Peptides against a protein of PDB entry 5Z08. Designs and how they scored, part 337

Target 1, 168 residues: chain A of PDB entry 5Z08
Amino acid sequence: RQKDEWAKKTSSLMKQLDWFIGEHLGAMLAAEELGGPVVGELMEIDPDDLSAGFNAHGKLKKATSQPDLDRRQRRIDDIWGPQDEQGQAHKRKRGADEALAASAEMRDLIEQLMNKLVEAGGDNSATYVEIPRESAAARFLVRSKVAMFHPNDARRLRLVDFGRDLDD
Target 2, 222 residues: chain B of PDB entry 5Z08
Amino acid sequence: GLPRLIDAIEEASKIPAKRRQTPIKPTIEKLTTHLYTHGASPDSLLRLADLLTLRNHLDQASLAAITRNLYPSSTVSDEVVLRFIGALGHGQLKPTLALQALFLRWLVMVYHLLENPGVLGQVYGVLFDLLDTAAIRPQLCHLLALVTRRKHVRPFRIQAILTLSRQTGGDPNLTGLLRVFKNYYPEIIVGDATKGRASAFKHPDPQWRQHLDEIQQRRSEA

## One batch from the design tools (peptide; made by RFdiffusion4, then SolubleMPNN)

Design b2_p30_4_s1 (from b2_p30_4, 11 letters changed)
Fold by OpenDDE base, seed 2:
Structure b2_p30_4_s1 (fold): chain B 168 residues (1-168), chain C 222 residues (1-222), chain A 30 residues (1-30)
Amino acid sequence: as target 1 above (168 residues)
Amino acid sequence: as target 2 above (222 residues)
Amino acid sequence: MDLLLSLLSPEQQVRLYLEEISELIAKAKA
């Protein structure tokens, strides 16, 4: 009974995390990969803004109007709003494709990190995932304090063992 | 009334100080006077939390003055709490670390007025991860000392405090937090980290507390 | 986790999800 409740809650939280990655985080990660702002500096990166590209200073090339206080919340909703006409559609599509790719990378990385932690059985040396590159996803997890690089090898990443108890 | 003062400040916050037709300082002074006299309702607290936490054109002195006078007339909602928590840490759009320290101090001082004190326990990890930020560490450790329950005392957090304590030369606030952890698990091996000077986490402003109590009493009589 | 988590940064949200998930997995294995 209690184990079943924990399993159900775990499944629910995983679905919520997957939704959050797909609907919000993926676009922000894609922007960071494209030389845009670090995730969380701009909570609202329009896939359309991704398509406009970033300058050498990580700023959007299109001077979209000053992010006024009111524009934050509306832009997240407008970013994922209905597809307008043709020329915006191709740019939107490219931005959406980059966001989808970043979302997939983040999901895969989280899954690998969690699986390695489980497989290691408490051996910290066995908890590392080898990453092909320092991605926005990897950097994000480290900034979020959920993952750590190996001290001598930035290609090795491990999940923080949050589940370890004092009685273990 | 307070809503109209907030409206005026919200509108002024959208405009750079050099482009404002009228100085905002007199309106801020009226707001802070009103807050000092009557406190802020839940709705007003939410609006003020947005003004304090979102990037706008208000000067740091005005934001600090509002925060220092942010007396709740009632309870503090989870939404207000999470607005302040979301504003913590590093980032170009986040408030200054000095202002974040004031927010944490405020949360300490109003902790007993939270509608759901458990909300801070749910975001415990977010707070704990900021302990490396020296500028907010004193207030953060105090808040964590209030919020900590047995469920939060985990091996990774013990190790994190011990590591950070060594790196900081034994920060008294970290020593204080580690003693709170040891109260839940006396068996925790902390070595010499607990033998040093520890913060007692006393109320940060007794006068502010007294004035808050007076505002809260007026609500119970109404 | 409530709609109110959207008030947190992406880093903060992911941190809370992964911590809670990890704790639940550990409890389910014990």
Scores: peptide ipSAE 0.665, ipTM 0.885, DockQ to the pose 0.690
Fold by OpenDDE base, seed 3:
Parts: structure tokens; sequence; C-alpha cells
Structure b2_p30_4_s1 (fold): chain B 168 residues (1-168), chain C 222 residues (1-222), chain A 30 residues (1-30)
């Protein structure tokens, strides 16, 4: 009975976290990866806003005409093609695709981190996940104080062991 | 009344100070005088929490003056509490650390008026993770000392306090919090970290408490 | 978690989710 209630609550919380990642966090992570603001500095990023690109200060480019598009912004504009209706649709689709990709990366990273912590059986050396890159997702988890890099290897990330009891 | 003063301040908060037709200071003074005399209702507290925590064009002196006079006339809702908690930490949209310290001090002083004191226990991890921020640590440790229960005393938190205590040269507030942990688990080996001077976590403003009690009494008689 | 947790930052929300999930998993294994 009690174990079943804990399992049900765990499943509910995982679904809520998954929803939060998909509906909110993914777009913010995608914005950070694209050179936008750090996650948490802008709480509401429309995937459509991802299409406008970010200036060197991580602010959404309002459609102001001024030509000094820094090299990063030229690359964004070159990737995003002509400002016709088809170009805008392609931009919106790409922003949505980047948000989906960031959401998937975050979900997969959390899953790997949790699985490694469970498998390690209390051995901290075995809790590390190898990450292919320092992603916005990895940085976010470290800023959130839920994960830590290995002190000697920034490609190794581990989850904080919140579940450990004093009676264990 | 208080709602009209809040309306005027909300509208002024949307406009940069240099573009306002009228100075906001007289309206802030009227608001703080009203709050000092009558306190704030739950609805007014929520609106004021938004003004204090959301990025707007209000000056820091005005925000601090409102916070110092934020006497609840009744209870404090979970929503008001969570607005203040959500405003803590580092970030461009966050209030200044000086203002965050005032919010934490306020939460300590109104803790007995929370509709659900358990809400702070639910966000315990968020509060605990801010202990490395020196500017808010005194008030944060005091709040954590009130909120801490047996369920919050975990191995990773004990280790975190011990590590931070060593790094800070034995901050008395951290020593005080570690003594609170030891009250729930006397067997915790804290080493030299508890041998130092600990904060007593006394009420931060006895005059503010007395005035709050007077405001609360007037409500019970009405 | 309560809908009011949406008032917290993304970092704060994820922190609370993962802590609570981890605690529940540990309790279920004991």
Amino acid sequence: as target 1 above (168 residues)
Amino acid sequence: as target 2 above (222 residues)
Amino acid sequence: MDLLLSLLSPEQQVRLYLEEISELIAKAKA
C-alpha cells in the first residue's frame, strides 16, 4: 500500500516534470543554445521568438532595420533565409524543432543521471554520466544545484544524491 | 483607500521615473503610512508582493520602504510566500540582494501568520541552496532555523553546511543552523564546526513585532 | 506539486521535482 502510493506519486511528479520540460524549459534551453538569454532570465520565450534571433546582449532582436548584424547574427540570418512568408514559416518551424531537441536532450540527460545514481548503489565514482558537450541542459542542471561536474573532467556529470537517508 | 494607492503605484511602476508626470514619492509615503496604521489585507499583500518582486521602474528606496511597512492585517497566503521565494537568488530579473535580505527578514517576522507554514518546508531545498550567498545568509539561516524539521536533515545538507562553514571560517549563522540540525539528530558528527559562536536567531526587530501585534489585535476586535 | 510552484524560477522548480522524486524512489526501495 505505502510503496504503491509512493510509486504513484513518483509517476505523477515525473509526468509533471516532463510537461514542464516540454512546455516551458525546452524553449528557454533552445534560446540559450542559440545565444539568447540564460535560462531563468526570460521566463516566457515563445518558440516564434527564437526565430527572430538574439543580439550580442542576448535580447530578442526587434525588427529594427539597423545593419550591424554581428557575425553570429549573420549566421542566424543566413540559416533562416529570406523574410518572406515561407521564410517566416521555416523560421517558426526551426524554432519549434530546436525547442523539441532541447527538451529531448534534457529528458535524456535527467534519465541517464537518475539511472546511474540508482545503478551505483552508493559508489559516488560510478554515478557519473559522460556528456558529449557542455550543453545548455548540463549547465542548467549545475546552476539548479541538482548536478555536479567531476572536479577533473567537465565531460562527466553526476546527480546529487537527495534520496540518501541518515538511517542508511 | 489602500487599493487606490496600490493602483497608482502599479501604473507608475510601468513608467521610467524621468517620464512620470507626477513624483511617486508622495504616493509611496501615503502607502507606507496606511500600511503602518492599518496593515495589508491578503489581497493587498499579493499585489504588493508583485510590485516588490517583479522587475519594474520603482526605485530601491521605495521598494525597501514598502517592505519595511508590509504589516499583514490578517494571514499570509502561500501565493505571497512563493512570490517572495521566487524572487530569491541571482539573475538580471531578480531583486537586489539587499531587497532579498529584507524579504527573508519579513518572512521570519510574519512566519507565525502563514496560512500554511508547511509551504516553506516544501521549498526548503530552494532556500537551503542559497546559503552560499553571503548577503542574504544571516536572514536565510534564521528562516531555515524556523522551518527545519527532521525530514530536511539529510546527509548532503549536513555535508554542505560543514563545507560552507569551513570555507567561511565558521559563520555564526551556519553554526546556529547546524545546531538546529543536531537537535533532530544528536548523533551528527559536526566536529569543530559547532564549537564556535552560534547565532541565537532572536527576533530581528522587536518594535516591528510589537506594532504587528497591535495591528493583529485591532482586527480581532472588529 | 502545487500549481503555485510556477511562481518559482525554472531552476528552483526542477530542483524541487528532482529532490522529491529522488526521496520517493529511495523510500520505495527501502
Scores: peptide ipSAE 0.665, ipTM 0.885, DockQ to the pose 0.710
Fold by OpenDDE base, seed 5:
Structure b2_p30_4_s1 (fold): chain B 168 residues (1-168), chain C 222 residues (1-222), chain A 30 residues (1-30)
Amino acid sequence: as target 1 above (168 residues)
Amino acid sequence: as target 2 above (222 residues)
Amino acid sequence: MDLLLSLLSPEQQVRLYLEEISELIAKAKA
C-alpha cells in the first residue's frame, strides 16, 4: 500500500519533469549548445528566437545586419540558411529539432544516471556514467547540484545520492 | 493609496532612469512611508515581490529601501515566498547578492506570518544548495535553522556542510546549522566542526520586529 | 503546487524533482 503510493508519486513527478524538459528546458539547452546564454539566464527562449542565433556574448542577435559577423557566426547563419521565407521556415524547423534533440539527451542522461545509482547498490565508484562529451545537459545537471564529475575524469558523471538515509 | 503608488513604480520600472519624465525617488519615498505606517496587504506584497525580484530599471537603493520597509499587514502567501526563493543564486536576471541577503533576512523576520511555513521545507534543497555563496550564507543559515526538520537532515547534506566548514575555516553560521542538525540526530559525528564558535541565530532586527508587531496588532483591532 | 514551482529557475526545479524522486525510490525499495 505505502510502496504503491510512493511509486505513483514517483511516476507523477517523472511525468512533470519530462514535461518541463520538453516544454521549457530543451530549448534553453539547445540555445546553450549553440553558443547562446547559459540555461537560466533567459527564462523564455522562443524556439523562433533560437533561429536568430547568438552573438559572441550569448545575446540574441536582433535582425539588424551588422556586416562584421565573425566566421563562426556566419557558419551559424549559413547552417540556418538564407533569410528568405523558405530559409526562415528551415531555421524554425531546425530550432525545433535542436530543442527536441536536447530534450532527448537530457532525459536519456537523467535515466542513465538514475539507473547507475540504483545498480551500484551503495558503491560510489560504480555510480559513474560515461558521457561522450561535456554537453549542455551534463553542465546543467552539475550546476543544478544534482550531478558531479569524477575529480580526475570529466567524461564520468554521477548522480548525487539524495535517497541515502542515516539509518542505513 | 498603496496600489496607486505601486502602479506608478511599476510603470517607471519599465523605463531606464535617463528616459523617465519624472524622478522616481519621491514616489519611492511615499511608498516606503506608507509601508512603514500601514504595512502591505497580501496583494500589495505580491506586486512588490515582483518589483523586487524581476529585472527592471529600478536602482539598488530604491529596491533595498522597499525591502527594509516590507512590513506585511497580514500573512505572507506561498507565491510571495517562492518569488523571493526563485530570485536567489547567480544569474544575469537575478537580483544582486546584497539584495538577496536582504530577502533572506526578510523571510527570517516574517517566518511566523507565512500562510504555509511548509513551503520553505518543500524548497529546502534550493536553499541548502546556496550555502557556498558567502555573501548570503549568514542569512541563509539562519533561515535554514528555522526551516530544518528531521526529514531534511540527510547524509549528503551533513557531508556537504562538513566539507564547506573545512573549506571556510569553520564559518560560525555553518557550525550553528550543524548544531541544528545534531538536535534531530544526536549521533551525528560532527567532529571539530561544532567545537568552534556558532551563530546563535538571534532575531536580526528587534526594532523591525517591534514595528511589525504594532502593524499586525492594528489589523487585529480593526 | 506545480504552478508555483514555475517561479523557480530551471536548475532549482530540476534539483527539487530529482531529490524528491530519489527519496521516493529509496523509500519504495526499503
Scores: peptide ipSAE 0.664, ipTM 0.884, DockQ to the pose 0.715
Fold by OpenDDE base, seed 1:
Structure b2_p30_4_s1 (fold): chain B 168 residues (1-168), chain C 222 residues (1-222), chain A 30 residues (1-30)
Amino acid sequence: as target 1 above (168 residues)
Amino acid sequence: as target 2 above (222 residues)
Amino acid sequence: MDLLLSLLSPEQQVRLYLEEISELIAKAKA
């Protein structure tokens, strides 16, 4: 009975976390990857705001007609095409796709980190996941103090062992 | 009344100081005087917590003055507590570390008035993760000393405090927190980290406590 | 976790979720 209640609560919390990643965190992570603000500096990033792109200072490009289109702005405008209705729709779609990709990366990384911690059976050396790059997702988990890089290898990430008891 | 003063400050907080038609300082002084005399109701506390924690155009001196006079006339809701907790840490939208230290001091001083003291226990990890921030560590350790229960004393937290204690040269607030942990698990090997000077976590402002008690007593008689 | 968690930063929310999940998994294995 008690184990079943813990399993149900675990499943509920995992669903809530998955929802939070998909509905909120994914867009913020995508913004950070695109050279926008660090996650948490903007609490509400609409996928539509992702489509507007970010300036060199990580601020949302307001559609200000100002002519000093920095080279990065030109590349963004070139990548995002003409400001016609079709170009705006393509921008919105790309912003949504980046948010989905960031959400998937975060989910996968959390799953790998949790699985490795479970498989290691208390061996801290076996708890590391190899990450292909220092992603916004990896940086976010480290800033959240839920994960740590290996002291000598920034490609190795481990979950903090929150579940360990003192009697172990 | 207090609601009208809050309304005026909320409207002024949306406008940069240089663009305000009237100085806000006289209204802040009226607010702080009212808070000192009567305290804040739960509804007023929530509105004031939003003003203190959300990024706005209020100056730091005004925010600090409000925080120093933030006497609850009643209880403190979970929402008010979580507004202050959500304002802690680093980030462009976060209050200054000086203001965060005042919030933590406030939470210590009103801990006995929380509607649900367990709410701080639920966010214990969030508070604990801020121990590396030197500017807020004294007040944070004091709050953690009040909130800590057996369930919060974990191997990773013991190791984190021990590591941080070594890195800080034995901060007396960390030593004090380790002693709190050892009260729940006497078998914890803390080595030399507990042999040093520890904070006693005394009430940070006895005069503020006395004045709060007077405000709370007036409510019970009404 | 209560609707009030939305008052916390994304980092704080993820921290609380993963800590609680990890503790529950450990309890279920014991």
Scores: peptide ipSAE 0.665, ipTM 0.885, DockQ to the pose 0.706

Design b2_p30_4_s2 (from b2_p30_4, 14 letters changed)
Fold by OpenDDE base, seed 3:
Structure b2_p30_4_s2 (fold): chain B 168 residues (1-168), chain C 222 residues (1-222), chain A 30 residues (1-30)
Amino acid sequence: as target 1 above (168 residues)
Amino acid sequence: as target 2 above (222 residues)
Amino acid sequence: MDLLLSLLSPEEQVRYFIQQISELKRKYLA
């Protein structure tokens, strides 16, 4: 009975985390990947704002026609197409796609980290997940103090074992 | 009455000081005087917690004055507690660390009046993860010392305290918290971290406590 | 709890979730 309640609560928390990732964190991670602000510096990033690009200081560029579009902005604009109505729709769609991709990456990474920790059975060497790149998701988890890189290998990430008990 | 004073301050808090028709200071003084004399009801506490924790145009001196006079006339709700806990840490939308220290001090001083002391235990991790913030660490350790139960004493938290203790050169507040942990698990190897000076976590303000007791007694007699 | 989460930074929110989930998982797997 008590175990069932804990399982239900765990499931509820996972759903809440999943929702948070999808509704908020994904867009912020996508912005960071695109050279925008670090997650948490800008609390509300609309996926539509991702289409506007970021200045060298990670601030949203106001839609003003400043001609000296930094090479990064040109690359973003080149990737996002012309500023016509179709181009804006394509930009919005791409921003949404980047947010979705970042959300999926974060969800998958958390799942892998949790699974590896369980599978390791207390062997710290077996708790590491191989990451293909230092993503915004990986950096975020490290900044959040929930994950740690291997001291000698930045491609290896492990979850902090918060569940360990002294009575275990 | 207190609600009208809060109304006036809430409205003033929406307006930059330079654009206010009247100085807010006299209203703040009336509020703090009222709070000192009568305390705050649960409803008033919630409204005041919002004023203290939400970003607004109130000056730091006014916010500090309200916090120093925030005597509960009865109990403190979970919602009030959570508003103050949510205001802790680093962030552009969060209050200053100086105010956060006052909030933590307040929580320590009103801990016995919480409707549900268990609420702090539920958010123990949130509090614990702020220990690296030097400006709030003294009050934070005191609050954690009150809140800590056996279930909170975990290997990762022990290691975190030990690491932070080494990094800080043996902060007496961390040593005090580690002693609290050791009370639940005497077998914890703390090494030299417990041999140092530890905070006794004495009541932060005995005069404030006495005045709170007087306010609480008047309500029980009414 | 929902109120608190709304007041936390993204990093603090994720940390809260991961800590709570980890603690609960350990309890029901034991």
Scores: peptide ipSAE 0.606, ipTM 0.819, DockQ to the pose 0.729; fails the geometry check
Fold by OpenDDE base, seed 4:
Structure b2_p30_4_s2 (fold): chain B 168 residues (1-168), chain C 222 residues (1-222), chain A 30 residues (1-30)
Amino acid sequence: as target 1 above (168 residues)
Amino acid sequence: as target 2 above (222 residues)
Amino acid sequence: MDLLLSLLSPEEQVRYFIQQISELKRKYLA
């Protein structure tokens, strides 16, 4: 019973994470890859903003005239409200494609990191995933303090073992 | 009453100070006086938590004054707690670190009035990951000292505290938190990190506590 | 919990998810 509840909760959280990656994080990661702002510095990178392009300083060319209040509320509404503007995201095909690619990369990287941690059975040396490049996804996970690069090899990334217990 | 004062401040918070027809300071003073005298109901606390945590056009002095007078007249809901927790950390849309320190201090002072103290345990990771923010670390360590249970003492968190303690030259608040961890797991090897001066995590404002108790007592008599 | 997530930065949200998932996975695999 308790294990079933934990499994159900895990599945729910994974679905929520996958949704967050697809609906919000993918576009922000794509913006960072395109030389835009670092994820989280500009909370509202709409796929529409990806098409506006970035200046030489990584700032959006269009002054986002929306008050910071509207941005926070819009973010809340975008995360938890009805997705009304699904239609405009499709029009800017290239921005949408980059966001989808970034979303897929992030999902795959998280999956690999989690799987390697389980497979390692407590051996920290076996927990590293080889990454083809230092992507926005990899950098984001490191900034999020959920992953760490190998101290001598930036192509190796590991998940922090949050599940380890002292009673283990 | 308090709801009307909050209404006026909410409306004023939408308008830049230079464009307001009337100064907001007199209304803030009325609000803080009312809060000091009567405290805030759960509904009023929620509305005030929004005013304090959402970016608006209120000045920092007004926000700080409201926070310093934010006496609950009853319990503190999970929703109010989560609004304050969500306001913590770095970001352009988040309150100033000075105001965040006041929020953490407030949470420490009202911890015994939480409807569900377990809510802080559920968001323990969110709080713990802010320990690198020096400006809020003293109050954050105090709150974590109250919230920490055996289930929160994990190898990665021990390592994080030890690393941060070395980087800070042995911050007494981190030493204090590490001692709390060691109370649950005496076998934790902390090296020299616990030999230094540790914070005792004393109540941050005894006068505020006394006044809160007086407000709470009036509710029990009503 | 949904309220909290809406208030967190992207980094904080992902960290929350990964920490919670990792803890739960360890519990049900044990």
Scores: peptide ipSAE 0.600, ipTM 0.809, DockQ to the pose 0.744
Fold by OpenDDE base, seed 2:
Structure b2_p30_4_s2 (fold): chain B 168 residues (1-168), chain C 222 residues (1-222), chain A 30 residues (1-30)
Amino acid sequence: as target 1 above (168 residues)
Amino acid sequence: as target 2 above (222 residues)
Amino acid sequence: MDLLLSLLSPEEQVRYFIQQISELKRKYLA
């Protein structure tokens, strides 16, 4: 039936989105959370580049010990420890863990947003998801024009209803 | 022939202008003259689309000159269309907005030669979401006016046009696009957004159209 | 479509997926 084909296509698109989040977007989101570039400014972020940290301008810090480490950069340095071989391995692992965490957060947020839209049954007031903080994931969805904050509450996010028809 | 000219330009595009042994301008002039006289085959169009849309060392004047002379001798494939659509918007790897406006103008002028006009309908959302880019908006609205079908007229898109129309002080191109939407759904409440001057979406270049028709006629006689 | 996705920004890709999924979900849930 046509409905079965649409369901299969939906499942396929969800799998492709999940793949894109895990393989590409997660690392970029992790970089943004760590004070790196905004998603899309650097199309390829190697987890190894995450280990080097970012300056106040979102540029990759070269491994040179520049002293003017802003507070966010100190957190990166605390995350990434000493430059010995063991420290580098720990840095790479930590970068990978941050990318995985960012991927999971994005997937969960998308799922919540989509579920709330379905549950609301056309009531726009019921479509909002409460978010604990303004994350890179939340900001990304807003920049992507797929989500919007509540006008009076930045802790409430809703999905744009792209499926709504004029014949509804 | 045209393939050899494209080969030479592709090789030159890999090298910074200061490091080239020979000036590229004479080869670009030969290419544009050939395109003006004979048009481009589907295969040549694809290669030229890559040269125009991918980051390389060609100067903007040369890219614009190629685009202005990009007459198809036959049809335009989906792949060629998608190359130009993918090149639209903001980004360090994307062409300049001035060049993107020329691409959109080209798509309008060759719309009747697309192998599958439905391809533009499939990417309608990608095009529509670029309406906030002022530099390409005139040509983008014209293309959207050609591509829009009933299925594309959605509440969120109506609201987006209305919001953008207010923000721009009633851009005539947005007013024109909203009138196209209203043709499919006469009941759409557009308020004051349609009372203003609307673009008529006239053919961008009548001389270019005439010359294209001449090139297309020669193919039918061969 | 795969060609197009490869040419789009991350924001544009995610928007493409979410729009397509939303439209299809509404059709098969109706």
Scores: peptide ipSAE 0.602, ipTM 0.815, DockQ to the pose 0.778
Fold by OpenDDE base, seed 1:
Structure b2_p30_4_s2 (fold): chain B 168 residues (1-168), chain C 222 residues (1-222), chain A 30 residues (1-30)
Amino acid sequence: as target 1 above (168 residues)
Amino acid sequence: as target 2 above (222 residues)
Amino acid sequence: MDLLLSLLSPEEQVRYFIQQISELKRKYLA
């Protein structure tokens, strides 16, 4: 009975985490990857704000026509096309696609980290996941103090073992 | 009454100080006087917790004055506790660290009036993860010392305290918290970290406690 | 608990979830 309750609660928490990643965190991670604010500096990034792009300071580009915002703005403009209705729709769609991609990356990374921790059976050397790049997702987990990079290899990430007991 | 004073302050909190037609200070003084004399009911306490924890246009001196006079006339609900816990840490929308330290001090002083003391145990991780914030660490360690149970003493938390203790040159509050951990697990190898000066976690304000007891006694007689 | 989560930063929320899940997983897998 108690084990079943713990399993149900675990499943519920996983679903809540998955929801949080999909509905909130994915867009913020996508913004960070696109050179926007670091996750947590802006609590609510509207997907529409993602479509507007970010300035060099990670702030939402206000529609002010300042010319020198050239290369990153061109890349955002190239990403999002002309400011016509079709361009805005393409902007919104790409923002949504980037948020979905970031959400999927975060979910997969968390799953890999958790699985490796279980599989390692207490061997800390076996708990590392190889990451293809230092992504916003990886950096976020490290800033969240739930994961750690290998001291000598930033391509190796491990989950902190919060479940370990002193009675083990 | 207290509700009307809170209403006036809530409305004023929506408006920048420079745009207010009337100074709010006299209303704050009336509120703090009322709180000192009668305490706050559970409903008033919740409303005041929102005023203290949500970003608004109230000045820091007013917020601090309210917090220093935040005597519960009854119990403290889980919702009030969670409002204060949620206000802790770094963030643009969070209260100042100075105000957060006052909130933690308040939670220590009203701990015995919590409707459910177990609520703090449920959010233990949230509190513990703030130990690196030097400005709130003294009060945070005191609160954690009250809340800590055997289930909270974990290897990763022991290691975190030890690491932070080394980095801080042996903060007495961390040493005190580590001694609390050792009370549950005497076998914990803490090295020299426990040999140093430790905080005794004494009551932060004996006069405040006495005044709280007087307010609480009037409730029991009514 | 839902109230608390709504008040936490994204980093704090994810940390809360991962800690709680890790602790519970160990309990039911043991």
Scores: peptide ipSAE 0.604, ipTM 0.817, DockQ to the pose 0.748; fails the geometry check

